# Peptides against a protein of PDB entry 3H8D, part 24

Target 1, 122 residues: chain A of PDB entry 3H8D
Amino acid sequence: DMKRQQRFFRIPFIRPADQYKDPQNKKKGWWYAHFDGPWIARQMELHPDKPPILLVAGKDDMEMCELNLEETGLTRKRGAEILPRQFEEIWERCGGIQYLQSAIESRQARPTYATAMLQNLL

## One batch from the design tools (peptide; aimed at target 1 H47)

Design b2_p15_7 (made by RFdiffusion4)
Pose (drawn by RFdiffusion4):
Structure b2_p15_7 (pose): chain A 119 residues (1-119), chain B 122 residues (1-122), chain P 15 residues (1-15)
Amino acid sequence: KRQQRFFRIPFIRPADQYKDPQNKKKGWWYAHFDGPWIARQMELHPDKPPILLVAGKDDMEMCELNLEETGLTRKRGAEILPRQFEEIWERCGGIQYLQSAIESRQARPTYATAMLQNL
Amino acid sequence: as target 1 above (122 residues)
Amino acid sequence: SIDEYLASKGYIPVD
């Protein structure tokens, strides 16, 4: 029913902007848009646990801008294939995280919940 | 979900003559494919030593890869799949819009998602 | 396969 689009933004800590390149610890931010709305958000950090977020339970913590208002479709190198998102998501325990939110009635139905519920 | 049937692939390549040269002397080219479901709709090749090759379904059937998407194994090749814009950026810089527009005007281009997209643009 | 197709064209795939 809707187009699935995935984005990735590598980042460094604000405290690392003026250190030498070898001292800049990298992280990655990810987003899965189910149409205009984010379904999943993922953050890999070099200094704390991975942040896994799903629509519904984590609305307050997730990016609140829809796809058009982010400008992500306009940023070069930002968009990634579905597998590039799914591989990282699975390695972070994302399947169990989304499943747990589904069973406890905390998950808003999206293309992502439909995929886990099907298989 | 015509858009979901669209799949794009890129294979970097070098000539056999450059196989054992230093990495800086390996003149790379790129082969591209746009699949509209099981069939190639557009094929594109950037070469280090000759003009770019642009091919469209219908007009260029003899020159294009004859295998369908499953027969190629491309969906199983790591790093081969690219986003639509990665294909379109190169296709445009090669004159692919003019090449596809002419094939449509000469009626040689078989209707595909690519011809449908160019027509919605015009 | 696509590797065979590329080989027939005289190409060496690289990463």

Design b2_p15_7_s1 (made by RFdiffusion4, then SolubleMPNN; from b2_p15_7, 5 letters changed)
Fold by OpenDDE base, seed 1:
Structure b2_p15_7_s1 (fold): chain B 122 residues (1-122), chain C 122 residues (1-122), chain A 15 residues (1-15)
Amino acid sequence: as target 1 above (122 residues)
Amino acid sequence: as target 1 above (122 residues)
Amino acid sequence: SISEWLASRGYVEVD
């Protein structure tokens, strides 16, 4: 059983070009993160104008948040922390299960809580 | 790694005798539950006028919620679901670690996610 | 901070 705490976060974002537009024209995206203890295990980005981006530790480290959880300040940011299911529901909807599975099968995924849970399910 | 989803809930309650009193005189308590998959693993009750009640699966089954998670409707009740830490913080504050540990040592606790996590910590 | 990280990736955090 996992000793590391599983924590999930969500932050809304806009594009820099939309920064000064009227609120209705600021197209919102959503950045999601799953932290397995201090380190990110999964990252997900919902964009208003392109397909979602799915990222998993080991495979996508260069594109993922390199900060540890404490360095992010996410735990201190009001409204940032979400329930596991709030992350998983979106992850699954975006094809995250297949994405992570493929990363495991290709030996690209770093072992995390997410990989362990998936391997126990399959 | 746990296949079962860990979900936590909190519901306010008032005493039956306070049901018809003015809002300011309705002393609120809080009912907390940890579900390890479909079944309750821990239950906790905060009372306005007496010590908290801590209950763990196996030891306290007769006093705990006998409904499975689906039967409770908790997952469909707005605002009922809470973050794991929102449960754990109160649990720890009430002496839940010692309570669960004692239940394990006395062979009264049913194996749950909670017992597994505690045994991994100690 | 996460806000700075997001900015470095071309995202602006909003409320």
Scores: peptide ipSAE 0.376, ipTM 0.562, DockQ to the pose 0.829
OpenDDE base, seeds 2, 3, 4, 5: peptide ipSAE 0.372, 0.373, 0.370, 0.371; ipTM 0.564, 0.508, 0.572, 0.575

Design b2_p15_7_s2 (made by RFdiffusion4, then SolubleMPNN; from b2_p15_7, 5 letters changed)
Fold by OpenDDE base, seed 5:
Structure b2_p15_7_s2 (fold): chain B 122 residues (1-122), chain C 122 residues (1-122), chain A 15 residues (1-15)
Amino acid sequence: as target 1 above (122 residues)
Amino acid sequence: as target 1 above (122 residues)
Amino acid sequence: SIDDWLASRGYVPVE
């Protein structure tokens, strides 16, 4: 539905093993989420020492946030919300377009704002 | 076109008469812009001492930014870009929904993402 | 919360 608000979030994280290390030894990753209304449409994880993880609703539900947006508290978490382009830029760099397209073509992707936009673009 | 990026910006301004006053005497206004792709769709101005100004493309072209997004330099201006909701919240509070609707009904509004979204909502 | 969710997946949220 075109009425749904598209909201994007980012949370930096560290590895459990780095939790108690000095700041210089804490390599940060970045967790990204795109919410299409109350439910996640895309998730993305940038790791300091391994390839990024790209996830799309329908295909990767088991690996994605199962909480609705309100349950996450993301909207109330200072500094978590980011601009759409801040998500999309990383998504594109990580091959997200192709990833989502493949999920659509394999009939694994749940219809979301993201799938609709991609289908408009292509 | 659904392909166009929706981008929102905000710039504080002071009144010309306050330009050389002490900071405590500089009452700030806020200039808001919604760009639908390269061209402005909505503009909004919050003033410290007068009612807000709401402007929609087509109807208010002569009072709105005539520059395309690239020409504005807004995308390169630190702190200028804001979240969609940061624009919409103020737009809604200022009666922007009714303003745009009236412009549509009077056939003054240029079709934009904003007009399309409103027509989807209503 | 999202922080709890991340923690459950082996991510330690930070500032």
Scores: peptide ipSAE 0.398, ipTM 0.590, DockQ to the pose 0.824
OpenDDE base, seeds 1, 2, 3, 4: peptide ipSAE 0.394, 0.395, 0.398, 0.396; ipTM 0.583, 0.587, 0.517, 0.590

Design b2_p15_7_s4 (made by RFdiffusion4, then SolubleMPNN; from b2_p15_7, 5 letters changed)
Fold by OpenDDE base, seed 1:
Structure b2_p15_7_s4 (fold): chain B 122 residues (1-122), chain C 122 residues (1-122), chain A 15 residues (1-15)
Amino acid sequence: as target 1 above (122 residues)
Amino acid sequence: as target 1 above (122 residues)
Amino acid sequence: SIEDWLASKGYVPVE
């Protein structure tokens, strides 16, 4: 159902090995999530020292956050919620359109708002 | 207005120099058009011996078909009209998403159904 | 929480 609320979130993280290093040496990554209603539709991870990770519902469920939106506490975490465009700009740069499209073509993607938007475009 | 009818068309063409050659030697190109209501939104040309040409309304108006849909006679030409997906698959392969996005970012694109769809995705 | 989940995956949430 495309009538569900689309909400986007971002959380910075550091590598475990950097936990006790000086701030300058704590290389930051960024965890991104797109929730289609209560459930995650897309997940994206920007790492400081390896390629971005793109994940889409249905295809990558075991690597994605299994918590529903309420369980994550994201809606209550100050500064976590971002604008759709803030997610999509990064998603695009990482090749998210092609990744999602390929998941649809291989019949691995679960229908979400994200798949519907791409289907309407293509 | 996104409520306008979106219609897609494809016409084969041959190179002028091949006009009088044997059928085997008439290398075919393909002309594609997306009409947003009466006016063209996107145009695409597949050539047998050079890179594809992508054109978007606002940016490339002088290279695009200036006829309104009725004037083209496309709706009355048997076999010319194609499914949206048949256009979009080729558009995607040619880099049409990036081309349209760049036209939007440079403020050269005229608002059409195509720009709106991309804006909703990104 | 999301922080706990991230930690379980080998990420250390900050801020």
Scores: peptide ipSAE 0.330, ipTM 0.507, DockQ to the pose 0.584
OpenDDE base, seeds 2, 3, 4, 5: peptide ipSAE 0.324, 0.325, 0.326, 0.325; ipTM 0.588, 0.598, 0.594, 0.597

Design b2_p15_8 (made by RFdiffusion4)
Pose (drawn by RFdiffusion4):
Structure b2_p15_8 (pose): chain A 119 residues (1-119), chain B 122 residues (1-122), chain P 15 residues (1-15)
Amino acid sequence: KRQQRFFRIPFIRPADQYKDPQNKKKGWWYAHFDGPWIARQMELHPDKPPILLVAGKDDMEMCELNLEETGLTRKRGAEILPRQFEEIWERCGGIQYLQSAIESRQARPTYATAMLQNL
Amino acid sequence: as target 1 above (122 residues)
Amino acid sequence: EVSEHRAWIKDLIAS
């Protein structure tokens, strides 16, 4: 019913902006948009646990802007293939995280919940 | 979900003559494919030593890869699949819009998602 | 020439 779009933003800690390149520890931010709305958000950090977020349970913590208002479709190198998102998501325990939110009635139905519930 | 049937692939390549040259002397080219479901709709090649090759379904059937999407194994090749924009940026810089527009005007281009997209643009 | 080009594409994909 809706187009699935995935985005990735590599980032460094604000405290690392003026250190030499070898001292800048990298992370990656990810978003899965189910149409205009974000269904899953994922953050890989060099200094703390991975942050996994799903629509519904984590609305307060997730990016609140819809796809058009982010400008992500306009940023070069930001969009990624579905597999590039799914591979990282699975390695972070994302399947169990989304499943747990589904069973406890904390997950908003999205293309992502439909995929886990089907298989 | 016509858009979901669209798949794009890119294979960087070098000539055999450059196989064992230093990495800086390996003149790379790129082969591209746009699949509209199981069939190639557009094929594109950037070459280090000759003009770019632009091919569209219908007009260029003899020159294009004959295999369908499953027969190629491209969906199983790591790093081969690219986003639509990665194909479109190169296609545009090669004169692909003019090439596809002409094939449509000469009615040589077989109707595909690519011809449908160019027509919605015009 | 066409057969050679197609064979080249197949070899490229298989590499």

Design b2_p15_8_s1 (made by RFdiffusion4, then SolubleMPNN; from b2_p15_8, 9 letters changed)
Fold by OpenDDE base, seed 5:
Structure b2_p15_8_s1 (fold): chain B 122 residues (1-122), chain C 122 residues (1-122), chain A 15 residues (1-15)
Amino acid sequence: as target 1 above (122 residues)
Amino acid sequence: as target 1 above (122 residues)
Amino acid sequence: SVAERQERLRELIAS
């Protein structure tokens, strides 16, 4: 029984309103994803002008990336993959623990590596 | 009960015999380390002129880094930290699974994240 | 909308 690989990715995005501005006027957001094997477990979006968006599998399926990891091509995108801690640090700062915890308690979260780890933490 | 952070590092080393040669004549080896929390779990050394060295905690303590993670300064060294898969890919290719498995079976391996994961795999 | 955001993200990921 092989353990699913936990892989994390981050890519920048520019706000639509800034898309055609000069580089210095483009405020970057950041899209983060945690894949538990082929399937996304957590998604996180940092915005320059609004609160972070936190999403967890099961609860937020409709709002999260629907592609499996291979389909995303993220593993082949230079600079996209990040260290686990690079994801977790931001996740924690953004209230991800509480968000996932609430999703678990409400029976909305699909079981993932993330849910399992949080259960161990609590 | 917080889960220990699994962190992986890689740094190059030059063979002593090549230390004072011209850059083009310096064959780089690679030193890898897996830290399970503060303590090393696995160490791996790729050499340009001899077989890889694989080391696991418990069995090979005398040959492995004796510093805890913080003491190593690796977390503060630019470019040292690597993705888990960057370690595991090499570990697998070098026969690390068999090496750790044998250490477990002989009761030489100290329990770590690595031993636990291998137990799940087998 | 969520749908629009999803589309933008897909495009971003594919980029």
Scores: peptide ipSAE 0.163, ipTM 0.601, DockQ to the pose 0.769
OpenDDE base, seeds 1, 2, 3, 4: peptide ipSAE 0.156, 0.177, 0.154, 0.172; ipTM 0.576, 0.533, 0.443, 0.522; seeds 2, 4 fail the geometry check

Design b2_p15_8_s2 (made by RFdiffusion4, then SolubleMPNN; from b2_p15_8, 9 letters changed)
Fold by OpenDDE base, seed 5:
Structure b2_p15_8_s2 (fold): chain B 122 residues (1-122), chain C 122 residues (1-122), chain A 15 residues (1-15)
Amino acid sequence: as target 1 above (122 residues)
Amino acid sequence: as target 1 above (122 residues)
Amino acid sequence: MNEERQERIRELIAS
């Protein structure tokens, strides 16, 4: 049901090697999540020194957050929730459209709001 | 179509009587908008010294923003876009649920994402 | 591998 609430979140992480360095020397990565209702539809990770990681439901379930939205506590985490466009802009820049498209075409992607939107786009 | 993008905006306004006062003496009101795709679905105004104003598409068209989303420039106005919950929380507190419900029951409300969601709630 | 990754995610979220 496309009436499910679409919610987006972003949290930073510091590279393990940097966590004891001075603040100015810590390079942040970013963990992004798109929840289609209670379940994650897309996950994305930006790293300071390696390629972004894109993950979509169905195809990448084992690598994605397995917690439902309520379990994550993200809705209650200050500063975690972001605007849809804040997610989508990065998703697009990272090649997410093609990634999801390929997952759909290979029949690996679980239907989500994201898959539906993409099919409307193409 | 419920696949339309739901976007929410908030901009401040200063009471006319306050606009030439010192900054500390200016009391802000807030103008809120919910766009269901390109068209406004709900509008809300918080005032510093009078009751909130709630407006819904169909019923209150002549009092609501007549510009489509693109025409407003809101998507390009820094700090204007807000999270859905930032709108909904205020909407709820201001009695928006009952307001929209009454508009639906009186057959004044134009169908929108908001009307659909309310019907799912009740 | 799955458990390890999930644990990292949980820790990240909880941080």
Scores: peptide ipSAE 0.184, ipTM 0.597, DockQ to the pose 0.828
OpenDDE base, seeds 1, 2, 3, 4: peptide ipSAE 0.181, 0.183, 0.178, 0.178; ipTM 0.607, 0.596, 0.596, 0.487; seed 1 fails the geometry check

Design b2_p15_8_s3 (made by RFdiffusion4, then SolubleMPNN; from b2_p15_8, 8 letters changed)
Fold by OpenDDE base, seed 4:
Structure b2_p15_8_s3 (fold): chain B 122 residues (1-122), chain C 122 residues (1-122), chain A 15 residues (1-15)
Amino acid sequence: as target 1 above (122 residues)
Amino acid sequence: as target 1 above (122 residues)
Amino acid sequence: SNAERQARIRELIAS
């Protein structure tokens, strides 16, 4: 009965509109993912010019990464994997706790490590 | 019923004998720690000139870090925290699985996240 | 659109 490995990843992105600008004028965003075993549990996107996007499994499946962890290749991408706290700190700042809580209360969230931890916390 | 956070750390050390040598002649070792919540579960020390030291809670308490995680200040030391796999990869290479297994079988190991995971694995 | 955004992310992941 092995517990699923919780793994977190972050990759930068540049806005399409900034793609051909000078480097100093390219505003970076960040894509974050939390994988609960092979499947994504949470996704978060930071943008330089709009509110962050928070996504949780079950509720937002259609907007989240559809690839399993191995398919993403993130585990093999140097520098992509981050510490849990590196994800959670941003998640909390962006209102992720409230977002996930609401998804749980509305019964939209798929049970994940994240939902379990939050339910243990509250 | 919050699950304890598993956190891993690595810090370099210089052998006492090399302390006053030129920088290029200071052979670095590495100190690794796995904390299961506030308390250390595993400790590992890589040395440039002797076999690695493996230590597990319960069996080797007298040789392991006696400070709780907060007391160590490791959580506040930039660059000290590492990914679980960064610890486990070295642990495995150093024979940590067998070492911990033996400690479990001899009933010397204190139950930790590490012992539980190994028992789930075997 | 969300679909386009997701596609961009997939490309980013694959890069």
Scores: peptide ipSAE 0.168, ipTM 0.582, DockQ to the pose 0.775
OpenDDE base, seeds 1, 2, 3, 5: peptide ipSAE 0.161, 0.170, 0.161, 0.163; ipTM 0.574, 0.528, 0.583, 0.584; seed 2 fails the geometry check

Design b2_p15_8_s4 (made by RFdiffusion4, then SolubleMPNN; from b2_p15_8, 8 letters changed)
Fold by OpenDDE base, seed 3:
Structure b2_p15_8_s4 (fold): chain B 122 residues (1-122), chain C 122 residues (1-122), chain A 15 residues (1-15)
Amino acid sequence: as target 1 above (122 residues)
Amino acid sequence: as target 1 above (122 residues)
Amino acid sequence: SVAERQARLRELIAS
């Protein structure tokens, strides 16, 4: 069941307001995704000027990547894939455990590898 | 069975690239949804610069709204609800009948009001 | 809105 491949990705983004500015005037954000097999389990966004956005499957489906992993092209995007810990470190630092825990308790989270791991941890 | 209320919604979106342009320079896209009772049956997206995206329940669940109708807040969003024909006209123009038909034939479509109506039509 | 967020996401991924 939890034998699906866990893959993690990170891509940068530039704020819309900085889109047409010189490179030195562009502040970079980061978009992160955790795919549990073909489907996204967690997503987060680090912004240069506002709090991080955390999203978990089931609860936040409408705000998350709706494409399966293959459709995103992330696996073919050079430098996009990251190690699990490179995702988890940021996730934890941004309060991801508490966020996912709350989603589980409210019955909003869809069962994923992430929910299973959290429930093992607690 | 097919006595569930059929409700349709449309909300606009602005392309990210146009987000901070003057209104006259913003090209608008449209997000459409058909709810068969509490659950979505069809979804489509019209973009100002790329082909429409069509989605049907069963086949495209992962890409579609996962919330029930009440949870979306669409029924409380002013101007969001549209007439059935306002949805169907666009659906048909964008090849929705053929798309849904193919999904039925491949056993990917979940039975909905939409699938039933199509099978009456054919 | 949901539509706007999804559009932004797709644009980001496709970039």
Scores: peptide ipSAE 0.168, ipTM 0.527, DockQ to the pose 0.487
OpenDDE base, seeds 1, 2, 4, 5: peptide ipSAE 0.166, 0.160, 0.167, 0.163; ipTM 0.569, 0.533, 0.528, 0.571; seeds 2, 4 fail the geometry check

## One batch from the design tools (peptide; aimed at target 1 G73)

Design b2_p16_1_s1 (made by RFdiffusion4, then SolubleMPNN; its pose is not in this set)
Fold by OpenDDE base, seed 5:
Structure b2_p16_1_s1 (fold): chain B 122 residues (1-122), chain C 122 residues (1-122), chain A 16 residues (1-16)
Amino acid sequence: as target 1 above (122 residues)
Amino acid sequence: as target 1 above (122 residues)
Amino acid sequence: MFPIEEWLEEKLKKLE
């Protein structure tokens, strides 16, 4: 639904193992989220010590943020919101298109703006 | 077409009359653009000394940027790209919805993502 | 801390 606003966010994280280390020894990860209206459609995690994690609504609900957009506080967190392309570039680099496509084909993906966009591209 | 990337930009401008004045005496305006794929769909200008100017593709082609997105260099200009909502907020505040709607109703608007989005909202 | 940060922190702890 084109009425739903598409918003993207990114926040850094420090892995628990590095929490008490000196700043120079803390490897930063990045958490990404795509919200299709109030609900998350895609989630992505860049870890410093393991492969990227991609998640899509419907398929990976249990691993994805269950908070609605307002509940997350992301809209109020300075510097958290990013441009759509800032998300998409990383998403694509991580194989997100294939991941989402596979989820659609297996009928695991919940229809979202993301699924619709992909289907329009094909 | 959902395949076309929606990108928004904002750049400041100084009116010609202020070009040679001291910095404190230069009133800054803002130029906004919405690109639907390679082509501009909406343009908006905030002036320090006159009402906002709204322009939509089809209706106002002669007043709008004729360069395609790549030609503008906006994608390479640091700080130029803005979030969709950063554009939309100002657009709405300036009466852009009504302006675009009127252009659609008068059949002056060229179909774009912007027109489609508005029509979906109605 | 924002709710999302708390959520993420807890999630990360569980994954390790």
Scores: peptide ipSAE 0.361, ipTM 0.648, DockQ to the pose 0.738
OpenDDE base, seeds 1, 2, 3, 4: peptide ipSAE 0.360, 0.360, 0.357, 0.359; ipTM 0.628, 0.635, 0.629, 0.643

Design b2_p16_1_s2 (made by RFdiffusion4, then SolubleMPNN; its pose is not in this set)
Fold by OpenDDE base, seed 1:
Structure b2_p16_1_s2 (fold): chain B 122 residues (1-122), chain C 122 residues (1-122), chain A 16 residues (1-16)
Amino acid sequence: as target 1 above (122 residues)
Amino acid sequence: as target 1 above (122 residues)
Amino acid sequence: MLPIEKWLEERLKKLE
């Protein structure tokens, strides 16, 4: 649906194991989200101690944020919203294009702006 | 072309008449641009002393930036790039939807991401 | 704490 606004967000996180450590010992990760309208289309997690996690709607629903955009409060968090390219650049570096492509080919991906854009690209 | 990146920019400007005035007397305006890939699709100017100016590709080419995105240097200017909604919100408030719609109906608008999105919206 | 932050905390607990 071309009417839906595409919005991207990033928030930092600290591993639970590091929560009560000194600041210098808190390894920071980054959580990314692409919302296609009110619903998440892609999620990406840069963990400090393991490979990046890529998630796409339809395939990875159980691991993705189930809150709609308004419910998340992301729009109210200063500094959380990022430019599309700020998301896409990381997504691409992590192999997101191939990941989403595979999800489409396996019929696991829910149609989103992301799937539509990829299909237009290929 | 769905492959093209949509990027939005905003930069302040001072009227030529105010260039050499004291800072307190420099009435600031804002120049906005929507680039559909390398080429400008929409331009918007908020002037301190006159009504906003809205410009769309095809209709207003003579009054719009003729440089491609790379040539502008906008991508290298810190703070110039803005979120899509930061552009669209002002565009809408200025009557941009109606302006672009009229340009489409009169066959003056060059096809862009903006025209495509509007046609999907209506 | 925002809902997303709370959600993320729970998510991260599951990953560890």
Scores: peptide ipSAE 0.460, ipTM 0.644, DockQ to the pose 0.794
OpenDDE base, seeds 2, 3, 4, 5: peptide ipSAE 0.457, 0.457, 0.459, 0.457; ipTM 0.640, 0.632, 0.644, 0.646

Design b2_p16_1_s3 (made by RFdiffusion4, then SolubleMPNN; its pose is not in this set)
Fold by OpenDDE base, seed 5:
Structure b2_p16_1_s3 (fold): chain B 122 residues (1-122), chain C 122 residues (1-122), chain A 16 residues (1-16)
Amino acid sequence: as target 1 above (122 residues)
Amino acid sequence: as target 1 above (122 residues)
Amino acid sequence: MFPIEEWLEERLKKLE
């Protein structure tokens, strides 16, 4: 649905094991989210010590943010919102297109802006 | 066409009359552009001394940027790219929806992502 | 702390 606003966010995190270490010993991760209107469509996690985690609505609901966009506070957190390209670049680099495509083909993906966009490209 | 990337940009400008004045006497304007893929779809100009100017593809081609996105260098200018919302908020505040709608109804607007989005909302 | 940050902390604990 084209009238839903697509918004993208990124926030850093420190892994729990590093929480109490000196700053130089804290390895930063990045949490990404694509919201299709009020609900998350894609989630992506860059970890400092393991491969990226990609998640898509429908398939990975149990691992994805259950808060609606307003509930997250992301729109109020300075620096959290990013350009669509900033999300997509990382998404693609991490194999997100293939991941989402697989979810669509397996009928696990909930239809979102992301699925529509991908299907338009194919 | 959903597969075209929508990118938005804003750059400041100083009016020619102020170009050689002291910094405190230079009034800043803002130039906005929405690119639907490689070509501009909407242009908006905020002036310090006159009402905003709104322009849409098809209707206002002669007044709009004729360079494709890559030619503009906007993608390489730090701070030029803005969030879609940052464009849309100003666009709407300045009556852009009505302006584009009028262009569509008068059959002056070239079909773009912007026209499609508007028609989806109506 | 924003709700999303709290959510994320909990998620990260689960992943560890």
Scores: peptide ipSAE 0.461, ipTM 0.645, DockQ to the pose 0.767
OpenDDE base, seeds 1, 2, 3, 4: peptide ipSAE 0.458, 0.460, 0.458, 0.461; ipTM 0.625, 0.629, 0.628, 0.641

